# Designs tried in a protein design run: peptides against a protein of PDB entry 2AZE. Part 126

Target 1, 148 residues: chain A of PDB entry 2AZE
Amino acid sequence: AQECQNLEVERQRRLERIKQKQSQLQELILQQIAFKNLVQRNRHAEQQASRPPPPNSVIHLPFIIVNTSKKTVIDCSISNDKFEYLFNFDNTFEIHDDIEVLKRMGMACGLESGSCSAEDLKMARSLVPKALEPYVTEMAQGTVGGVF
Target 2, 101 residues: chain B of PDB entry 2AZE
Amino acid sequence: GRLEGLTQDLRQLQESEQQLDHLMNICTTQLRLLSEDTDSQRLAYVTCQDLRSIADPAEQMVMVIKAPPETQLQAVDSSENFQISLKSKQGPIDVFLCPEE

## One batch from the design tools (peptide; made by RFdiffusion4, then SolubleMPNN)

Design b1_p20_5_s1 (from b1_p20_5, 10 letters changed)
Fold by OpenDDE base, seed 3:
Structure b1_p20_5_s1 (fold): chain B 148 residues (1-148), chain C 101 residues (1-101), chain A 20 residues (1-20)
Amino acid sequence: as target 1 above (148 residues)
Amino acid sequence: as target 2 above (101 residues)
Amino acid sequence: SEREEYIKKLLEKAERINAR
């Protein structure tokens, strides 16, 4: 009785840990797809243009984006060595990392939201190692979550 | 019995977790390879047009922050204003505005 | 409240960014 109860507690602990790892894996897959898709897009674009973009016209990863209304008053304090920044906003603002930006750009092929067309899924599968393809398929179908 | 069943379940869960760990290792390896590849590094960029698709500079001010790894970002709420604090440990932080079209 | 929800989401976002 007590032994069984102990094992049941352990079972639940492991299930929760697996769930957490599933979430982490999905995020890693999305990052991989997004990065590779971005690189592929830019490579193709540069080939078509027969030149790279002007150096100051692009933003290399990694980066953070902060956006707010143009009416928002922003005050900035910068340390002498530029190691520290303090921004003061008189209204709400939004923060986005590069991964979120890439997702919103569609670089993750809509896999993150279940908005994955057949072509998107094909692209997504092509951007991951063979071992990850089944998991990508499950993500697109929304069937990830069970223990395998 | 119940004990035997639970024991078997735990073994199966262990195998499942090992499979996840394996897949995660594959992913992290791929990401590392991307970060180490010079050509990939060169091509890992977004344009101002890309950022406009996320937040239109015509309506929103878009600030770009380029910070070294391990930089800490803190959001602070006060009754008077909202704050972002950035503290780098590995070098200077670069901040610039995304221009409008 | 709306403000509380905003703050909550903002803090969560910051935590996720720092966790990378």
Scores: peptide ipSAE 0.462, ipTM 0.921, DockQ to the pose 0.737
Fold by OpenDDE base, seed 5:
Structure b1_p20_5_s1 (fold): chain B 148 residues (1-148), chain C 101 residues (1-101), chain A 20 residues (1-20)
Amino acid sequence: as target 1 above (148 residues)
Amino acid sequence: as target 2 above (101 residues)
Amino acid sequence: SEREEYIKKLLEKAERINAR
């Protein structure tokens, strides 16, 4: 009886851990797809232009974006060595990492929201190793969550 | 019995977790390979035009922060304002604005 | 409150960014 109780506790613990790992895997897959898709886009664009873009016209990963209304007053305090920054906003602002930007650009093919067209799904599958393709399909269908 | 059933469940869950770990390892390996590929890193960029998917510089100011790895970012709520704190340990932080078109 | 929710979400996002 006590042994069964212990195993039930362990079962629940493992289920929760699996759920967490599923979430982590999905995020990693999205990152991979987004990154590879971005690289592919840029490679094609540079080929069409027959030259790389101007250095000051691009933002290389990684980066963080902060946006706010143009009416927002921003004060910035910077250390002498520029190791420390403090921004003060008199109104709300938003922060975004590079991955979120890529997702909003559609680099993750809408997989993050399950809004994949047939072409989007095809692209997404093509950007991951074979072993991950079934999982990509499940993500697109919204069927991820089962224990396999 | 109950014990046997639970034991079997745990075995199945263990196998499932192992499968997840395997897939995760594949994925992380791919990401590492990308990070180590010079050409991929050269092509890993966005433009200010791309950032309009987040916020239009015509309506919003868009600030870009380039910080070294391990930089700590903190959002702070004060009584009168909102703050962002950045602390780097590996080098200087670069901040610039995306120009309005 | 709305402000509290905003701060909460902002903090959560900051944590996610730092976790990478």
Scores: peptide ipSAE 0.464, ipTM 0.919, DockQ to the pose 0.805
Fold by OpenDDE base, seed 1:
Structure b1_p20_5_s1 (fold): chain B 148 residues (1-148), chain C 101 residues (1-101), chain A 20 residues (1-20)
Amino acid sequence: as target 1 above (148 residues)
Amino acid sequence: as target 2 above (101 residues)
Amino acid sequence: SEREEYIKKLLEKAERINAR
């Protein structure tokens, strides 16, 4: 009886760990797709333009953006060595990392929200190794979550 | 009995976890390859137009933060205002505004 | 409250960003 109880506890622990790993895997897949799609987009754009964009006109990953109303009053304190910044906002603001920006740009093909068209899904599949394609399909269908 | 059933379940869960680990390793490998590929990194950028699509500078001010690795970002709430604190240990932080069209 | 929810989400996002 005690042995069974111990195994049941272990079973629950493993189930939770698997659930966490599933979430992590999904995020990793989205990052991979987003990055590769971004690179592909830019490569194509540069080929069409026959030159890269001006160096100071683009923002390389990684980055963070902060946005707020243009009416928001912002005070900034910067250390002499620029190692420390303190921003004060008199109203709400938003923070986004580069991955979220890429998702909003559609670089993850809508896979992050399960809103993939057939073409989006095709693109997403093309940007991952073959071993990951089935999982991408499951993500698009919203069937991820079961224990396989 | 119940013991045998649980034992079998654990074996199946172990196999499932191993599959997940394998897939995760594939993903991390791909991401590492991207990070190590100079051409990919050169092309890993967004434009001001991209950022405008996220937050229209006509209505929103967009600030870009380029910080060294391991930089700590803290959001702080006060009774009177909202704060962002950035602390870098590996170099200076670069902050600039995305221009409005 | 709305403010509390905003702060909560903001803090969670900041934590996620720092975790990368």
Scores: peptide ipSAE 0.456, ipTM 0.920, DockQ to the pose 0.748
Fold by OpenDDE base, seed 2:
Parts: C-alpha cells; structure tokens; sequence
Structure b1_p20_5_s1 (fold): chain B 148 residues (1-148), chain C 101 residues (1-101), chain A 20 residues (1-20)
C-alpha cells in the first residue's frame, strides 16, 4: 500500500523528468540543424560571391536582438567597464535570441513548428547524426513522446 | 500485482530516460564539434537582411547585443516603463544598432 | 490583459535566454 504509493510518486517524477528532457533534446536538435544549415548557407553564398561578406555586414553568433518602434524612447545606462547595461523603454519591446532568429529564417527547416515539406525534412535529417534521424522524423510528425 | 506493475513501469521509464540521455549526449557532442570548428564559427553569422525577418528596420529599431557567455538578462516591468538589465561576468557587452537598409 | 500577456511573454523569453 504505502510502498505502491511511493512508487507511484516516483513514477510521476520520472515521467516529468523525461518530459523535460524531451523538450531539451528537441531544442538541442533544432539548434544543431539551424547552426549547420546556417553554416552551409553562408559557405555556399561566399563561394558564389567568391569572397566573404564585408566584416561590418555580418553578425556572428551568439547574439540577442531587441526591437521596438522607432518612436520608442530608449535610455541606456552603462557601467564603466561595460559589464552592466540598463535599458529603459517608454513603450513595449521584443527580445529574440539568435536561435529564434535562425528559426524564423527557416534554418531549422520548419521542424520547430512541425511544418516541414518533404524537402525540408530531408534536409533536416541530413544535418544530424544517424542516431537522431528517427527523432527528427517524430518531431516533424508531432509524435514525440507518444509512447509515454 | 500492482507492485510488480509499478516496478516494471519504473524499469521501462529508466530505460527510456537512458535512451534520451544517450541522444542528448550525441546532440551536445555535435554542438561542441561545431563550436570547436574554426571554419564553422567563421561562417556562423547572420546579415542585416536576415534580421528583417524578425523586424523591419524601416519600421522598427533593431538593437544587437553581443554579450559574453553566462550574461544575465532580466526583463523588468514597471508602472512607468519597461526595462532590460544585462549583467556580464566574463567581459564587456557590446551593443549596436542594425543599420537601416 | 494584453499587458499581462506581453509581460508574460517577455519574462518567458528572458528565462529561455538565460537558460542557454
């Protein structure tokens, strides 16, 4: 009785942990695909142009993007060593990390939303080790974790 | 009985978690390889054109923040305004505007 | 409210960024 109750609690704990790990794994896979796809895109572009882009025209990862209306007044206070920044906005703003940017660029092949064409899925599969391919397929189908 | 059933479930969950751990290790290894590859890092960039997919520089101000790893970002809401706080532990933070094109 | 949803999203974003 009590032992069974304890095991049921443990079961639930493990299920939750697995769910969290699944989420983490999916994100890691998306990052891997996005990064590799980005690198391939840029490599191809540079080859076609026969030169790298101008240094001031590119933003290397990692980065964060903050956007707001041009009408928004932004005040910034910076520490002397530039280790600390404080931005004050008089209106709403948005924050995006580099991964989100890559996703919106399509670098994750639409896998993040389960909206992959056959070609996108093929690309996604090609950018991960063989062991991860089945999981990529499940992500595309929205069936990840169905066995739990 | 119920005890045996639960015990079996726990064993199965353990195996499932081990499989997940294995896959995660593979994935993290791949990411580390990317970080260690100089050519890949050189090519790991976006352009201002790419950022237009996030926010149109013609209508929106787009600020780029280059912060060292482990930098703490905090969004703060107040009745008066909205705030972003950045605190780096490893080095200076660089902030610049994406040019309007 | 709309403001509450905005704040919620913002905080979630910050949390995700910090988790990396």
Amino acid sequence: as target 1 above (148 residues)
Amino acid sequence: as target 2 above (101 residues)
Amino acid sequence: SEREEYIKKLLEKAERINAR
Scores: peptide ipSAE 0.459, ipTM 0.919, DockQ to the pose 0.739

Design b1_p20_5_s2 (from b1_p20_5, 9 letters changed)
Fold by OpenDDE base, seed 2:
Structure b1_p20_5_s2 (fold): chain B 148 residues (1-148), chain C 101 residues (1-101), chain A 20 residues (1-20)
Amino acid sequence: as target 1 above (148 residues)
Amino acid sequence: as target 2 above (101 residues)
Amino acid sequence: SEREEYMKKIKAKAEKINAR
């Protein structure tokens, strides 16, 4: 019947929405872990050094990274108010946001790739509220994707 | 029957989504707390050494872009070269190179 | 082409960054 067909469409719609939210939640969790882990790292480092790093030696979040060969010719056009930038590259380049940088630094404890050691997983769990711990465990196991 | 089964599925999915929303709210709250904590923000930084995990400054030029929130990043393909466009709505954009150390 | 695939990749990356 048409009613059943409508409900089937709705069911599929909800499933897709849930899938999208699951992906979003995973990213949020990774961000939380990465940020907290970064803060802890830096706090400990500064305590051991008994001083903060020089201001010009650090890059505060948020940021974007663009990298390319040193041989790449880059031309830059900047608006007068610096609100607009246009970069021209004569060769390929890469773009990365701060979250990706943190992940590659290991700040997300390898959770993003399911490559967590026992210690990494323990750290990851310690950096989230209790309610999120089960989800972190599922992420580490690669079992996220089911419906609760 | 078919109708009953679908109805039950929808109810279960609703409950699942509610649970998911709850978890997302918790996570979002934590991130907000981090953003509002002055000490955390002070400590939320990386070094050029950290950036080597992305690209080695010995081999690659590493450019850092500090842009306000809601800045639009676009990659444009021209017939002659590759382009990046940045358009900010909330303030000036700062760009600098990570030195080879 | 290789160029087309690269640009597709870069554009997708930029879109993901914007969406955050």
Scores: peptide ipSAE 0.619, ipTM 0.927, DockQ to the pose 0.749
Fold by OpenDDE base, seed 4:
Structure b1_p20_5_s2 (fold): chain B 148 residues (1-148), chain C 101 residues (1-101), chain A 20 residues (1-20)
Amino acid sequence: as target 1 above (148 residues)
Amino acid sequence: as target 2 above (101 residues)
Amino acid sequence: SEREEYMKKIKAKAEKINAR
């Protein structure tokens, strides 16, 4: 009886660990798709324009975005070496990393929300190694989460 | 019996986890390759126009933060204001605004 | 409260960003 209880505890432990890894894998897949899709987009755009964009017109990854109302008063304190920044806002703000930006741009093909058209899914699959394609399919269907 | 069933479950879970680990290794390898490819990194950029997907510069101030790896970002609350703290360990932090379109 | 919920959200995002 005690042995069974011990195994049940272990079972639950492993299930939770697997769930965590599933979440991590999904995020990694989305990152991969988003990055590759972004690179592809920009490569194509530069080819069509026959030139790269001006250096100051683009933001290279990685980056963080902070946005707030234009009416928000912001005070910024910067250390002498610029190693430390402190921003004070008199109202709420939002923070987004580059991955979230890419997702909202559609670079992850809507896979992150399960809003993936057939064409989006095709694109997503084309941007990952073969071994990851089944998982991409599951993500698109919203069926990820089962133990396999 | 109960013991046999649990034992079988654990074996199956082990196999599942091994599969996940394998897939994660593949994925992390791909990401590493992207990070090490100079051409890919050159093309890994967005524009301020792209940032409209996050916030419209006509209505929102959009600030871009370029920070070295391992930079710590903290959001701090006070009764008087909201704060963002950035602390870099590997170099200077660059901050700029995206212009209104 | 709404403020508490907001701060929880923003802190969670900060943690995720730091974890990368």
Scores: peptide ipSAE 0.619, ipTM 0.927, DockQ to the pose 0.804
Fold by OpenDDE base, seed 3:
Structure b1_p20_5_s2 (fold): chain B 148 residues (1-148), chain C 101 residues (1-101), chain A 20 residues (1-20)
Amino acid sequence: as target 1 above (148 residues)
Amino acid sequence: as target 2 above (101 residues)
Amino acid sequence: SEREEYMKKIKAKAEKINAR
């Protein structure tokens, strides 16, 4: 019947929306874990060194990274107020945000790729509120995708 | 019947979405708390050594961009070059190179 | 082409960064 068909269309729409929210939630969880893990790492390191690092030796979040070959010629145009930048590259370059950097550092405990060791998973779970622990477990197992 | 089954499915999906919304709210709250915590922000940094996980400064030039929130990043190409444009609305942009080890 | 694929990748990544 027409009514059933309408509901099936709605069902599919909701399923797709849920899938999108699942992806967003996973990213938020990874960000939370990465940030908290980074803070813990640095806190521990500073405690062991008994002092903070030199002020100009660290890069505080947030940031963006651009990398390219040292042979790449780069020209930069900057507005007077430094509100606008234009970089010209004669070859390919890469762009990365701070979250990607943290992931590659292992700050997300390998959860982003489902490559968590038992210790990594334990760490990841410890860095999220209790309500999120089951979801972290599912992410580690690669079983996220079902509907609650 | 079919209608009843679909109706039940939609109700279940609604509950599932509400659960996701709740979990997302928890996450965003935690992230906000981190952003508002002075000590956490002080400790939220990486080193040049950390950046080697992305690209080795010995082989690659690594540029760091510190831009205010809502800064627009655009990549554009031409027949002769590749471009990155940054446009900030909330303040000046800072750019510097990560030194080699 | 290689260039087209690269530009697609870079533009997509820029969009993701802007969306945060």
Scores: peptide ipSAE 0.618, ipTM 0.928, DockQ to the pose 0.771
Fold by OpenDDE base, seed 1:
Structure b1_p20_5_s2 (fold): chain B 148 residues (1-148), chain C 101 residues (1-101), chain A 20 residues (1-20)
Amino acid sequence: as target 1 above (148 residues)
Amino acid sequence: as target 2 above (101 residues)
Amino acid sequence: SEREEYMKKIKAKAEKINAR
């Protein structure tokens, strides 16, 4: 029946939307864990040092990283007001946002790759509200993907 | 029948999505709280040493870009080179290099 | 080509960053 066909289309639409939201939630959770873990790390470090780091020695979020071989020739054009930048590279480069940097630093506890030790998982759980803990567990186990 | 089955599926999916939306709301709220907390923002930093997890300055040039929100980032190519374009509408862009250690 | 695949990856990443 046409009614059943319409509902099947709607079902598929909702399944796809849920899948997208699952991905978004996972990313949000990783961001939260990474941010809180970073703050915790730095707080501890500053307490141990009994002082904050020099202002010009740190890079506050948010930021973007661009890296390339030191042999790469780079030309840069900057507008007078510094609102516009144009970089020309004669070879390949990489670009990363701050979240990716935090992940590679281990700030997301390996949860992003499903590579969590028991201690990593414990840390990850401690950095999210209780309501999110079950989902963190599912992420660590690789069981996320189905419908709740 | 088939209709009843599909109807039930849709109801279950609706409940699942509502749960998902709730969790997302909790998460976004936490992120906003972090962004609004001055102490957290003060401590939300990395060092050039941390950036070695991405690329070693001994072998790679590491460029840091601090741009205002809503800055447009574009990567384009030509027959001869690769390009990065940055266009800000809310203020100046700051670019600097992490030194080799 | 390798160049095309690289540019595709970089462009996609840039778009993802912009979307945040």
Scores: peptide ipSAE 0.615, ipTM 0.928, DockQ to the pose 0.783

Design b1_p20_6_s1 (from b1_p20_6, 9 letters changed)
Fold by OpenDDE base, seed 1:
Parts: structure tokens; C-alpha cells; sequence
Structure b1_p20_6_s1 (fold): chain B 148 residues (1-148), chain C 101 residues (1-101), chain A 20 residues (1-20)
């Protein structure tokens, strides 16, 4: 009886760990797809233009963006060495990391929201190693973790 | 009995976890390869147009923060305080303003 | 793209107010 109880506790622990790993894997897949899709897009664009964009016209990863209403007043304090910044806003703001930006740009092919067309799914599959394609399909179908 | 059933479940869960670990290793390897590929890193950029598509500068101001890896970011967003604090230990922080046009 | 830069070379923190 005690042994069964111990095993049930272990079972629950493993289930939770698996759930966490599934979430982590999904995020890793989305990151991979987003990065590769971005690179592919830019490569194609540069090929079409026969030149790279001006150096000061692009923002390389990694980055963070902060957005707020144009009506928001911002007070900014900056140290001389630029090691410290302090921004005070008179209204709400939003912070987004580069991955979220890429997702909103559609670089993850809508896989992150389950809004993946057949063409998007085809693209997503093409941007991952073959071993990950089945999992991408499961993500698109919302069937990840259905075996548990 | 129940013991045998639980033992079997644990074996199956172990196999599932091993599969996940394997897939994660594949993903991390791919991401590492991307980070080590100079051409990929050169092409890993967004434009102001991209940012405008996410937050229209006609209505929203967009700032871009480029900071060293160990930079600390503290944000407060409440009815009484709206603040962002950045502290770097490894170098200067660069802040860009995305133009409307 | 516009860069935010301090206007002084002193060790003191400089404050800028941005209005749109």
C-alpha cells in the first residue's frame, strides 16, 4: 500500500514535469520557426533588392520594445555612461521581447495561436528538422499532450 | 495488481519524457547553430516597418532597447506609478526611437 | 532611427522630458 502511494506521488511528479517540458518544447519550436522564417524573409528581400538594408535602418536581435500612447509624457533620466536609464510615464506602457514581436509579425506562422493555415503549416514544417515535424503537426491540431 | 499498473505507467512516462528530452535537444542544437551562423545572425533583424505593423506610430510611440546580456530591467505599471528602470553592468544601453515614417 | 544620448559628459544623471 505504501509502495503504491509512493509510486502515485512519483507518477504525478513526472506528469507535471512532462507538462512543463511540453510547454518548453513548444516555445523552443516557435522560436526556431520564427528565427528561421525571419532569416529566410530577409534573405529573400535582400536578394530581390540585390543589396542589404542600410545598417542603421534595421534592428538586430536581441532587443526589447516599449510602446505607449503618443500622448504619454515620458521623463527619461540617463547616466553619463549610459549604464542606467530611468523612464517615468504618466500613463500605461507595454513591453515586448523580440520573440513576441516576431510572433506578432507572423514569423511563427500562426502556430502559436493555433491559427495555422495549410500553407502556414507547410512553412512551419519546412523550418524544423524532420524529427520535429510530427510535433509541429500536433501543435497545429492542438493535440499535444493528448496521450496523458 | 495496482502496483504493476503503476509501474507500467511510470515506464511509459519515462519513455515519453525521454522523447521530449530528445526533441528539446534537437531544438536547442538548431538554435545554437543559428546563433553560431554569421549569415543567420546578420539576417536576424527587424525593420521600423515591422515595428510599425505591430504598434502604429500614428497612435503609439515605440522605443527599442538594446542592452548587454546581464542588464536588469525593472518595470512598474500601476495606477500610481508607471516606470521602467534599466541597469547594465557590462556596458552602455542603447535606446532607439522608431520614427512614425 | 533616433538614438537617445546624454547631452552632458558629467557623471551626473541627465533628465530628458519627451513630449509627443
Amino acid sequence: as target 1 above (148 residues)
Amino acid sequence: as target 2 above (101 residues)
Amino acid sequence: MLHYKPKSHTNTTKTFTLKW
Scores: peptide ipSAE 0.029, ipTM 0.869, DockQ to the pose 0.031
Fold by OpenDDE base, seed 3:
Structure b1_p20_6_s1 (fold): chain B 148 residues (1-148), chain C 101 residues (1-101), chain A 20 residues (1-20)
Amino acid sequence: as target 1 above (148 residues)
Amino acid sequence: as target 2 above (101 residues)
Amino acid sequence: MLHYKPKSHTNTTKTFTLKW
């Protein structure tokens, strides 16, 4: 029947939207964990040192990282007001945002890559509100979306 | 029948989506709270050592870009062209290199 | 956390060549 066909189309549409939202939620959770873990790490470090790090020794979020081989030649053009930059490379480069950097630092407890140990999972759970703990557990187990 | 089954599926999917929306709102709220907390923002930093741990300057140069919100970024990485263009309308862009040592 | 969008470079710039 035409009605059933229409509902099947709608079902598929909703499934796709849910999939997208799941991805977004996972990213938000990872960001939250990474940020809180970073703050916690630095707080502890400063407490141990009994002082903050030198101002010019740290890079505050947000930031972008560009890396390339040290052999890469870069032509850099900068406007007088520093509002515009143009970089020309003679070889490939990589761009990473601060969240990716934090993930690679382990600030997301390996939850992003399926490398979450029991201790990592415990840490991850401790850095989110109670309502998010079950979802964090599902992320670690790779069982997100099991209701579908 | 088939119609009733599909209708039930759609209701269940709606409930699932609403739950996701709720959880997302919780997350965004937490992130907002972090952004509004001065102490948290003060502590939201990495070091050059942190950057070296993910991209060793012994082999890779690491450039750090601090740009105002809504900065335009254009990147081309192809066999014919390797380029990054930045344009801000809200303030100057700061670019510096992470020291090797 | 930053919002970036593709945009063309339009202003006059000073050019430097960085060699490693």
Scores: peptide ipSAE 0.028, ipTM 0.875, DockQ to the pose 0.048
Fold by OpenDDE base, seed 2:
Structure b1_p20_6_s1 (fold): chain B 148 residues (1-148), chain C 101 residues (1-101), chain A 20 residues (1-20)
Amino acid sequence: as target 1 above (148 residues)
Amino acid sequence: as target 2 above (101 residues)
Amino acid sequence: MLHYKPKSHTNTTKTFTLKW
């Protein structure tokens, strides 16, 4: 009886660990798709324009974005070496990392929200190694981890 | 019995986790390859137009932060305090604004 | 893009107020 109880605890532990890894894998897949899609988009754009964009018009990854109302007053304290920043806002703000920006741009093909079209899913599959294609399909269907 | 059933479950979970680990290794490898590819890194950028599609600079101020790896970011967004603290260990932090146009 | 560059005046932390 005690042995069974111990194994049940272990089973639950493993299930939770697997669930966490599934979440991590999904995020990694989304990042991969978003990055590759971004690169392809930009490559195509530069080819069509026959030139790269102006240097001051692009932001290379990685980055983060902070947005707030234009009416918000921001007090900024900066160390001399620019290693430390302190921003004080008089109103609410939002923070977004580059991956979130890419997702909102549609670079993850809507896979992150399960709102991908057939064409989007096809694109997503094409941007991952063959071994990951079934998992991408499951993500699109919202069936990841259904066997657990 | 129940013991045998649990033992079997654990074996199956182990196999599932191993498969999951394998897939994760594939993903991390792909991301590493992207980071090592100079052309990909050159093309890994967003434009001001992209940012405008996320937050309209006509209504929202959009501040971009370029920070070295391992930079600490602390944010407080409450009715009493609205604050962002950045502390880098590896180099200077760059901050710039997305233009309205 | 407008790069924000604080002007150097002292060896202490510099504080700026940004209004839009």
Scores: peptide ipSAE 0.027, ipTM 0.867, DockQ to the pose 0.032
Fold by OpenDDE base, seed 5:
Structure b1_p20_6_s1 (fold): chain B 148 residues (1-148), chain C 101 residues (1-101), chain A 20 residues (1-20)
Amino acid sequence: as target 1 above (148 residues)
Amino acid sequence: as target 2 above (101 residues)
Amino acid sequence: MLHYKPKSHTNTTKTFTLKW
């Protein structure tokens, strides 16, 4: 009886760990897809333009974006060495990391929200190693959580 | 019996976890390779136009922060305080503004 | 993209206020 109880606890622990790993894997896959898709897009664009974009016209990863209403007043203090910044806003702001930006740009093919068209899914699959393709498919179908 | 059933379940879960670990290793390796690939990094950029699709500079101020790894970021967004604090230990932080259209 | 520069600075701190 005690052994069974111990195994039940272990079972639950493993289930939770698996769930966490699934979440982590999904995020990693999304990052990979988004990144590769971005690179592919830009490569194609540069090929079409026959030149790279001007250096000051692009923002390389990684980055963070802060947006707020243009009506928002921002007070900023910067250390002399630029190691420290303090921004004070008089109203709400939003922060987005580069991955979120890429997702919103559609670089993750809508996989993050389950909004994949057939073409999106095809693209997503093409941007991951073969071993990950089934998982991408499951993500698109919303059936990843099939653990015992 | 119950014990045998639980034991079998645990074995199956172990196999599932091993599969996940394998997949994560593949994915992590791919991401690492991408991070180490010069051409990929050169092409890993967004434009101001891209950012306008996220937050239109006509209505929103869009600030881009380039900070070294391990930079501490603290954000407070409440009725009493709206603040972002950045502290880098590895180098200077750069801040950019996206121009309006 | 424009690099933003502080409007004022001290020996230890650069300060600016953005008003749109």
Scores: peptide ipSAE 0.025, ipTM 0.869, DockQ to the pose 0.033

